# Peptides against a protein of PDB entry 7UQJ, part 98

Target 1, 160 residues: chain A of PDB entry 7UQJ
Amino acid sequence: PELYQNFNITPPRGVLFHGPPGTGKTLMARALAASCSSDERKITFFMRKGADILSKWVGEAERQLRLLFEEAKKHQPSIIFFDEIDGLAPVRSSKQEQIHASIVSTLLALMDGMDNRGQVIVIGATNRPDAVDPALRRPGRFDREFYFPLPDVKARFKIL

## One batch from the design tools (peptide; made by RFdiffusion4, then SolubleMPNN)

Design b2_p14_5_s1 (from b2_p14_5 with V9K Q10V R12T)
Fold by OpenDDE base, seed 2:
Structure b2_p14_5_s1 (fold): chain B 160 residues (1-160), chain C 160 residues (1-160), chain D 160 residues (1-160), chain A 14 residues (1-14)
Amino acid sequence: as target 1 above (160 residues)
Amino acid sequence: as target 1 above (160 residues)
Amino acid sequence: as target 1 above (160 residues)
Amino acid sequence: VPPPPPAPKVETLP
């Protein structure tokens, strides 16, 4: 309950952080995880990169996604953070498109398969929201979007 | 001398930077390297990722570690920065545990083999200090630890 | 026109951002892209990492570079950002040197082949400008260099 | 054989 209230989300909805890299999407996801972690309720934080799902998990990516969601469910309340989730979007090679379609379909099924009573939040971070499959942006999946603007160039030059 | 004084460390001690990712451990390590570099004494900065040691150096990781330490000794005063040093911790597969144990044992031997008169500092950055082998956290190795807290959520919202 | 004026560059010149990692080179490149994007003229931002060009594109790196430049030309005005472009510099293995030399030569040819009328800017970010092939730093390529100093350690401790 | 995928880094937030 509290985790989803702190995110102002209804379970099992995912949150899409989008905006330029280095805007602190990953750090915000972690800060949210830390701020939602009380002394009594530690939130387990799982981080994966979209590009790692494709390149490191060749032939096992679907299984590794399933294991990740099972582990997140086992250690709830938990956050699954997908950094560079647009890395699950195919680079338009025909052989990679099939593998990508399979991984994306697996992620969709895992997000839809999350029980409404689970305390698992999925955060996707992308630099290209338009490269994220629209099926992932539907209700019950990544249906909340937060834009991370670049800090104003002038503001950043004062911090540098 | 000066390098170790600037770090307030006695050689050959390593420094462990720990804290959540995106807290700027890597940038602090580089800032320390830059601040310790005078016009007369340029400090050579070597960066390696723990995950790269395991994945890119399959079968040569130990040799590449030795070469790194030799090169750092040759270009002293120098800093060796291991980013994601917890990436040297085994993922619990029996075959990977042996490879990991060998790499960690090699790193231990290289840290112990640094002459007390060398101007080589080793900085390890981890997001999970508890995943770093306790043998690496002993005196003469990573025996100084610096915690990098998340910037306060409120502080970061003012910088964004 | 405006894109190149905002960068204060004459086309087809590349810009080299150099300085320690975490100094915000990637973020500056994106801030420039965002500041040059008006409501009427969205700038397409392409990001690639030098290490990914070598490791993910084994045997196709040259083709993927060509496709990247073609896509950037198709979606002009556009920015191609190469993060860690020093990752195109060989790790000193003889077999890798040949592959690297071929990739660098392909990048040189693609930069030289950009029509003076194109609205494609290439930004390279490196932590080691001296590891970038001097041929890339010649006029018509990465002929403008911006140094990204470390934020003063004291300034950063106030932001952390 | 592709290297086995890295196991889930379970980070327990403090």
Scores: peptide ipSAE 0.006, ipTM 0.220, DockQ to the pose 0.109; fails the geometry check
Fold by OpenDDE base, seed 5:
Structure b2_p14_5_s1 (fold): chain B 160 residues (1-160), chain C 160 residues (1-160), chain D 160 residues (1-160), chain A 14 residues (1-14)
Amino acid sequence: as target 1 above (160 residues)
Amino acid sequence: as target 1 above (160 residues)
Amino acid sequence: as target 1 above (160 residues)
Amino acid sequence: VPPPPPAPKVETLP
């Protein structure tokens, strides 16, 4: 985030962190939040899990997403981190597909409704970028993607 | 890894990584696996999510846990990493509490059945150590616990 | 840590963690320390920053290094973690080059003076392995090096 | 049956 300010680069609305589990996606998001936080300018870090949006917020997931984006806007500069955003993906039942479609539609609308003038960055993390709705991966949403590779085995042999 | 060798300490059967989300628990487990892997001696890394044990392995979770421990024993030296092991915690339904109790009982038996002579380490990661069954946190199971603190903001300003 | 016990591998005196900023070097060192600590055998973790050795310990840096190594030896098993060890590198003044040379010389002597029978591991972390004195990177000192790769540079420019 | 060992104290590293 400091780099974006220093380079006069418009921060992306959404960034997708993807890669195998335990590649440091969540750590990187927190690391970015804390690295961008100065003593003078703290970044508010909002974290939600994709599966929690479906399971904890049953019947209110859309409202909770709206509130999250409003709160993030109120506490600018802020990062919204969706861990396991593929956990918004439908489970095998048609009824859950409808609920998923509604939640994803709400997230799409919220991401589209973010004016570029807001200091809110959305980070999605997934182990399965193919399980993330392609509509979320379009320009103006998660338009930037980062692959977190497995740490290569070779580099670690030097500890042992 | 090296520090344990010098100490002639019996390696714990299980290690609990706990701390706030995105403190690098999963990354650390992978990092330990790869750091312990040499070209001559590869460590087999098994990863499972606590929630996946309950949701993907419905009706076979116990069998899949047994197979996992057998496979880990077959591929020694090995690490079994349970990410979000608190996701084995009961969901709000009495029927799921019974399923949870059965799965946890199986995991307890599998951890107790590991001969100390085996090169199998079990790592559990949780954001909620209080949501992990106290029986799993007893000696001979997850008897060692590691707190992953939030990375202090002050240390990060010097990385940038 | 447990895996190193099982492998009968002689622990290195010194391990250099190197790689770009925010790749989890400091986190890894702390997590190694934590993971090596048991209830029966706590590992004492000493952390110092390279820049703090030069700035906070002006005129006493050598003495403070000696005291640190003595304390680490007294509290065996222990880890000494030098974060930003490249921060021991000279700042642009000839007077600071002399101070740096003296501090580095003291660190070299302390690392050479560690008997292999001591349960003290030294971890250095740097973003600039080329800015670390080559004498520190010789056998019996930081003889093992770990590269913490960035997630692919192309990916970073899309976050940044 | 040897007595169960005491519960591990969570120490926060400073």
Scores: peptide ipSAE 0.000, ipTM 0.342, DockQ to the pose 0.055
Fold by OpenDDE base, seed 4:
Structure b2_p14_5_s1 (fold): chain B 160 residues (1-160), chain C 160 residues (1-160), chain D 160 residues (1-160), chain A 14 residues (1-14)
Amino acid sequence: as target 1 above (160 residues)
Amino acid sequence: as target 1 above (160 residues)
Amino acid sequence: as target 1 above (160 residues)
Amino acid sequence: VPPPPPAPKVETLP
């Protein structure tokens, strides 16, 4: 939040957190949510896991996405965090093409349909940015990508 | 590690990190791995995701678990971190019983087969401790459970 | 960064991450640094440990702080992360008063001397916010404090 | 009608 203001950059609608497993992507999204809510200005934090949207809502994943975005819009300011977004929006070339394609298309439409003035930020976390549909990684969607490197082992040791 | 030595406490073989998604379980496991490795004493950190073991290694998940434990034993001192261990070891009553039962049984045997003198710590992270097979939560396995609460919304707001 | 822009909030110059040890403060700072750098807009992340500044640079800690801030200013946009900032800026009433007082005074002056338009964010992490000089916790310095709660103290004690 | 799920708590990084 603060860094983009300092830079006079239009805040992205979507932020992709990518990096090796356990580099703190989910933690970061949570901390960002917490770090943006004051007692006066509560940010509603919505968390969904990509695989859970597919597995729990087979045939309703699109509807669940729509409901999530509507609820986020209703509870502005809000953050939608998709943990493991590659599980929700895998690359279209995988043989499970049809179900994933509809979900991806719905997510694309929902991200495109967010007003630029909306107080809804979407954060996607993935261990594999290349496994996310490139259409989600375009400007106006997850237009900012943040690499969470493994902290250098030396930097980890210097922290301890 | 050092804490358990200092207290003359037998280090747990298995530690279950449980709590809401993004409460820093994976982060904590990495931080523990980092915090326990010195320049003189590197701890080898193995990370696996429960769902990945099932999905990538259909029919070989048991073998992959065995290899993981052997590799961890070879690279002692080591930490095996299972992120989303509920995905690896769901409760036995779910209709996918047979595949999961074999994997759980293998994991149980591997945890039981770790010598108390082994410098291998297993950390399981789950959002749903009740979705983990209770056999894994018994003494000698994941005998210590750590609840990662959502930081109190007020504590979260005091952050902001 | 982005959240402060979305909320039309002047980004803090300094953010204090506080909470018990191993609550992910350092990881959060790293993740913030990573989450604020795109391929097009790399944020330079400077990490220092408070105790290291005192121990490695006895008699030059003030100079090292100045150099750090100058380098951060040169490499804008940048994040300066002080891990264990209580080690750098202990409360003035501790008997090691003179050395710490000069370092704290230097850090105060450096934070005060940052232009509000500067693209340098300072993040301090501490396990003991009450051990940090209150002068650092004032508006225009570490004016935002972020409590990283332990996952339930009982959970931590069950590890111990 | 089951009570609406509690508003998703803003997750701070622990």
Scores: peptide ipSAE 0.008, ipTM 0.310, DockQ to the pose 0.048; fails the geometry check

Design b2_p14_5_s1 (from b2_p14_5 with V9K Q10V R12T)
Fold by OpenDDE base, seed 3:
Structure b2_p14_5_s1 (fold): chain B 160 residues (1-160), chain C 160 residues (1-160), chain D 160 residues (1-160), chain A 14 residues (1-14)
Amino acid sequence: as target 1 above (160 residues)
Amino acid sequence: as target 1 above (160 residues)
Amino acid sequence: as target 1 above (160 residues)
Amino acid sequence: VPPPPPAPKVETLP
């Protein structure tokens, strides 16, 4: 909240972190959560993997998404972080489109149904922004995108 | 490519990164991809988890592997990174061997079918190289192995 | 072993790493494994995700847990690291308690059945220690807990 | 039907 307030930016409903895997998207999402968390204002951080919602929650994914958003709303200020969100909402390319389309439709409805005054931020991380359904990348959903470049060769040698 | 050219090494079809998890195998695979990527020559990086191919693609794993290799060939120069590849191709130990054997056979065929002139590098990461089917570790497949030691205690304290 | 010996601490059967995700729990578990691994004494590191045991091993989770502990015992000194262990053993809250209860019961029995002289350490990582079944947090199981604070803002900028 | 995944991992960042 405060980080977005400091930039005179209406807190986006959704932020898409994109860039190569292991570029620190999850770490940054968490660092943002921590940086926005004060002793007085603890931020609740929810993490899900897109492909786990699809695979682990087969037949219940929609319900689990609803419960996730309800829990996030109950524990606001909160961040919902979807890691590998392209696994949740792949571009409508495969014949298994119907199951994916239902989950994507539910996620769209949940993002659209978030009150703009709600202190729930949704962060999606993907390696392939173009593999995320364009409907999720529209205004009122994941309307901000942050590119995570690969760390420079010199930066990589400091992590290794 | 250039990194392998600089060492007069025919780019291996496959490289096995092995060592304890979170030793930076994925980061190194990506760092290698980035180091080999110039402004003129972008390397496309594909990431899959071995256990996700088995679990998420039950009944379609072979087709998804073929599509992955075709997509990587279409977007060459490319790197296919299999994280937790022992989850894809466990040593033939369990009675569910038939499904695993089919997926492993498909991966073997795809690696054998890669043209030596193709700019597709396959990197497998495992914590247990001995849990990877020995057929994958033969020449023309994952024929190079890199051990990722745990960072020294001093190096770890810089990352923590 | 030696790190625990240096503190006059009987090597705990289980250690619970808790704290925010991406705070380096997995990295630390692995760093501990390496720090305890000498050239003469290699520690075998096993990694499983709690939610993957539940989702990927549906109907075989108990058997896979037994095999994991047997393999760890065979390759001792060893570390079994359960990432997201709250995914394996959630607090008994949902009507699907029976399947979870069986897996939790199996894990409890395996941890209780570990000989105190065995060189097998079990590390569980969770973001929510309170979401882990209290039975796992009892003496002789995950009886030690380590909190992983978020790295200070300055530390995060060095990793990014 | 695989058992429903455990309740969402809720982390309260301190």
Scores: peptide ipSAE 0.000, ipTM 0.231, DockQ to the pose 0.163; fails the geometry check

Design b2_p14_5_s2 (from b2_p14_5 with V9Q Q10V R12V)
Fold by OpenDDE base, seed 5:
Structure b2_p14_5_s2 (fold): chain B 160 residues (1-160), chain C 160 residues (1-160), chain D 160 residues (1-160), chain A 14 residues (1-14)
Amino acid sequence: as target 1 above (160 residues)
Amino acid sequence: as target 1 above (160 residues)
Amino acid sequence: as target 1 above (160 residues)
Amino acid sequence: VPPPPPAPQVEVLP
């Protein structure tokens, strides 16, 4: 709260980190968590992969998302980081499209319900922002987006 | 040249980057590719995800690995980066264990065959080095391993 | 050896990593140290903070810098990483300016003396390359500079 | 004289 209060910055409910793979999205999320952490006030960092939500939590993905958001609220201030959030995207089968639609619907409802969640920030990372459901990118959800460019090749030629 | 010459460092055929998620393994691989690139000599950076090898290349994963290594040789000097190489690990079905064993066997053969490949480095990244097939971690394959520790919280408080 | 031999890469004596906070400068330095390390030839990584040189080593900063460079030579191949090297910059008191000038002068002399130091690389990291003494940025010292770009500044103010 | 700072923790990268 204080860091965001001191900046007069309304803490984003959701932030989408997008850009080519290995641009430091996950590192930046951890970096933000660590930088906002103080010795007096540790930020709890929750990390999940989009593909793990579909594959590891088969049949319980919705429940696990609810539990994740409850745990994040319990351990506030917290960051929920969804790495590869585009991995929630449907795979080529109609049955997986239905499962995806249900999981995405649950995530939408969980993000919309964050008004009462206190100091929880959600960060989504993707290499394919176009593969992220447009409903997740609306105001009150991932309403802030950050492009992580490839590190320019030119600057590094000076080390070698 | 001299520092690496003086190191008598046989260039690793394969390097395993391991450590907690979001410790910058992928960023580092891209960083190494960019740093080793010059205006006169660009390094070609090939990136694949372990899970994509299993899921996107179903039935062609072995062929796609062969093509990847041939393309890397054609575009040498090159880096092949396998992100989440532990994602080649077997999924809970016996049928997928057989597919995994075949894909890993192909990758092993491709790495062993690198003596005649010229300037190709293979980088594997994993969060779970124990989930990487021990055969991949043998000399002549991923024979060099680098632990990416979590960025210590203490150091960051002084940057902000 | 061959990849770096084939790149005709003169090892930098000193490399300046610069860019905004949390861009992975420290992470990059550690990972370069790791990547250059082999099982047969470990690189010794020495890390110091610019502010710690002024604050923790009050009255001995020059001696501690000399000892650091001697130890790095003794444990070659080695990397000396100065995190926040701009933290060697004078604080607002004339007495601290004199202390700073003396410490910087010692660092300059130590870097100039590296011809006889063998396989020691010095990496400086800063968020403020303009706050780094221009004398440190001359050939034979931090003669190679790397910009670690932010994701667009407008984007960060939306996270924070 | 403050005690000499503890020997630099040589973090040997594994």
Scores: peptide ipSAE 0.000, ipTM 0.356, DockQ to the pose 0.035
Fold by OpenDDE base, seed 4:
Structure b2_p14_5_s2 (fold): chain B 160 residues (1-160), chain C 160 residues (1-160), chain D 160 residues (1-160), chain A 14 residues (1-14)
Amino acid sequence: as target 1 above (160 residues)
Amino acid sequence: as target 1 above (160 residues)
Amino acid sequence: as target 1 above (160 residues)
Amino acid sequence: VPPPPPAPQVEVLP
């Protein structure tokens, strides 16, 4: 939040957290949600896991996405965190093409339909940014990508 | 490791980290791995995701678990971290009973087969401890459970 | 960064991450640094451990702090992360008063000397916010404090 | 006089 203000950068609608497993992407998203909330200004934090949207809502995943974005819009300011977004929006070349393509298309439309003045930030976390549909990684969607490196073993050793 | 030695406490074979998504379970496991590693005594950190073991290794998940435990034993001291262990070991009453039951049985046997003198710690992370097979939550397996609360919304607000 | 922009909030000069050990403070700082860097706009991340500044640089800690802030200013946009800032800035009542007082005074002066328009964010992490000199916790310095709760104290006590 | 401390480790996070 504050860094982008200092840089006079329009806040991205979508932020992609990528990096090796357990580099703290989910923790970061929660911490960002927490850090941006004050007692006066509560940010509503929505968390969904990409695989859960597909598995629990086979045939309703698009509707669940729409409801999620509507609820996030209703509870502004809000953060939508997609943990493992590669599970929700895998690259279109996988043989399960049709279901995934519709969900991706819905997510694209929902991200495109967010007003730039909206107080809804979407954070996607993935271990495999290259497994996310490139259409989500375009400007106006997940237009900012943040690599969470494994802390260098030495940096971990110096941290602990 | 050192803490348990200092307290003359037998280190748990298995630790279950449970709590809402993004409460830092995976981070904690990595931090524990890093904190227990010195320049002289590197702990080998193995990370697997429960859903990945099922999805990538349909029909070989048991073999992959065995290989993981053997590799962890070979690289002692080691930590095996199962992220989303509920995905690996769901409650036995779910309709996918047979595949999950064999994998759970293999994991049970591997945890039971770890010598108390082994420098292998197993950490399971789950968002739903009640969705984990109760047989894994027994003494000698995941005998210690750690609830990762959502930081109280106020504590989250005080964090950020 | 972005959330403060969206909320029209002046970014803090200093953010204090506090909470029990292993609550992900350091990981959060790294992830914030990563999350604020794009391919086009790299944020320079400086990490120092409070105890290391004291132990490695006995008699030069003030100079090291000045050099760190100068280098951060030179490489704007930048984040300075002090891990274990209580080790750098302990409460003035401890018998090692003189050395710590000079270092704290230097850090105070460096934080006060940052232009509000500067693209340098200081993040301090501590396990003991009450062990940090209250002068650092004032507006214009570490004016935002972020409590990283332990997952349930009982959970940590069961690990330990 | 101890040697000048090494320059701050600058990690450019990608």
Scores: peptide ipSAE 0.000, ipTM 0.315, DockQ to the pose 0.035
Fold by OpenDDE base, seed 1:
Structure b2_p14_5_s2 (fold): chain B 160 residues (1-160), chain C 160 residues (1-160), chain D 160 residues (1-160), chain A 14 residues (1-14)
Amino acid sequence: as target 1 above (160 residues)
Amino acid sequence: as target 1 above (160 residues)
Amino acid sequence: as target 1 above (160 residues)
Amino acid sequence: VPPPPPAPQVEVLP
């Protein structure tokens, strides 16, 4: 929270955590959620996996996304974390993936429909940022991206 | 490797990291790999996702597991990290999941076939330890388990 | 950054990451630095080890700290990460540790001299928070602390 | 009917 005030940065609606697997994207999202609550001000953390929404909610994924965003809005301040968001919103490769296209469209609409005054932050995490639909990476959606580099081996040896 | 030598601890064949998603299991595995490497002694880190082995290697998953273990043995000291190992070795539910049963059997045999003198550590990570076949959680396999708790929220909130 | 605006949280000058070794403190600091940079707004990340400042800069450690803070101010928005800060700022045990006392005094003055409007965040990490001078843990310095718990010891001892 | 979505793990961060 404080870093953005000091930096005169307008809060993104959506933050994309990207980088090689096991760089701590999900851990960071949880840490961010955990670091924005105080004893007086708790943040509600919603977590979903992209592939789970597609596989578990075949035909209802759009409704589940809408319910998730409504629940996050009800429990604001809140964080919605999509782990493996490339599984939820893959790049539109073929016209035949109508289900993916509709889920992406719903997610786009939900991201666009977030009032900037709402205390809801959406964090997407992926190991494959190029596999995420570019429409999600536009201003007003995941307009901030965070590269989680593989910690340089030289630098990791200093954590021991 | 060095951690076990320094503590006179026989290196486990397999270590199960379990806990809620985003507790840093994969990150810890990478940090351990980095932390056990020195400038003189580099550890090779092999990473696979359980679901990817099933989906990408349909019909060859067993061969790919064997190749992975042979490659890890060639590049010892090495760490094999299975992320989402519950996707690779689900609890034996029905006789109809013959493919899962054969992959589990192969993984069991590979874990059992690791010479304790080999500098190969297998780390499995899961969000659902109860969804991992209990046969993998026995001595000589994933005989060590690590619960990654959700980091206590009170502490993380001061960094954001 | 944004979460602090929405939550009306005043940004800390300094954040102390503490907890057992290998809990991901340094990784979190790097991930926070990465996570505050956008394509439009890059954060400069400065990393130093406490012991390295003492050992490599004997007699010049104070000057090196001043230069580090000036460079961070020049490259704002920036993060200064002190890994193993207990090596830099030990608890004042004996009057004979004049070198440590002067370095601690310099670090205190640099932390106090940070304009709250400056886009410089200082993150200290330690495995031994009780070995860090309590003067650094006061308001206006490392006034926020993060415990990185060991994942439940019962779990971790199975991987070791 | 697929089982109802597991209630969002609303981790009310303590």
Scores: peptide ipSAE 0.000, ipTM 0.360, DockQ to the pose 0.044

Design b2_p14_5_s2 (from b2_p14_5 with V9Q Q10V R12V)
Fold by OpenDDE base, seed 2:
Structure b2_p14_5_s2 (fold): chain B 160 residues (1-160), chain C 160 residues (1-160), chain D 160 residues (1-160), chain A 14 residues (1-14)
Amino acid sequence: as target 1 above (160 residues)
Amino acid sequence: as target 1 above (160 residues)
Amino acid sequence: as target 1 above (160 residues)
Amino acid sequence: VPPPPPAPQVEVLP
């Protein structure tokens, strides 16, 4: 309950951070994890990259996702942060359909299978929200989206 | 000259940003690019990911590196930022030696081939400086290293 | 109440984020706004830059501050984020005393005039906490300070 | 054809 309130999300909703590369999406996810962690209630932070799950675990990506969600469930309250989630679950393009379809289907099932009583938050970060499978952006999944704009270039020039 | 002065680096040195994921390495590289850009002298910022160079350009990674350095040289003063450079130039492990060896060799040659008169700065970011080929960390290449610690968790806890 | 509890501040306290440029102060302020926003209770986030208030509104900076606080009060619960607050309220240096003194006095009056029942949080960000007028750092104003360390200061100075 | 899912709440962080 409290974890989801601190993220202003109704369980078991995922949060999509989108915006240009280097806007601090990963830093923000860590910041949110740290801010929601209390001395009494440490939040476990799991970070995975979409491209790493595909490249390091060819044929095991589904198993790695299951293990990640199981580990997050074991260490509640927890945050799963998917950096570059567009690399894990790209929009189903015709030419690589089967492997990506199975990974996306697994991630969908894992997000849908999160008990409403769980204290697991899923944060996805992408530079291309339109490259993320629309099925992941539905209610009960990544249904909250936060845009990370480029720090306005004019902004930083005056800080020096 | 001025770009290298603004980075307090002697040409043609590369800068390695290392530290845990989500410490703001990419944000810092962008910040430095913005801070060194003046109204009169815009610095061109090139960003590439190590893993993207390998995965998107299977068999062309060397050519893409050459093109990147040529484009950076054409648009001087410029910054080349390699995010996740450990993905581009992993320590030579026996099982994938040839392809990685050629990419690393190309990057070494490109860094060594940067004329002392160039206004191109190379910034590499990694979560694992020990996973970056030691040849890249030698003088004249990524010879300056900057650690990006995790923001001290204790500091943020007091914000809540 | 809850907004101030989530910021662990007693009303009408301001929070000063200090630390070097690009440490994610602005990003953190936005994250805090997002984390404190609920489905039922959207927090309105107002962002202004100190230097912009001075430069864009020569002779109207006081009026712009009043309007900002009135708008924030109208859209409670709200956060006012002053980026580069040292640009708005620099330590009273002899050579520009009158204009800065009036803006600082206006900001002080606006912070002191926030009713204890208001749900307006003021966050100031600065790279130079010592350049912020000490009157702003007193109890009931920016009385909570959070340091955003550079990842190792030695790192950034060697890059500049 | 099931109706298109409601547009995700894109909170543009201002």
Scores: peptide ipSAE 0.012, ipTM 0.339, DockQ to the pose 0.080; fails the geometry check

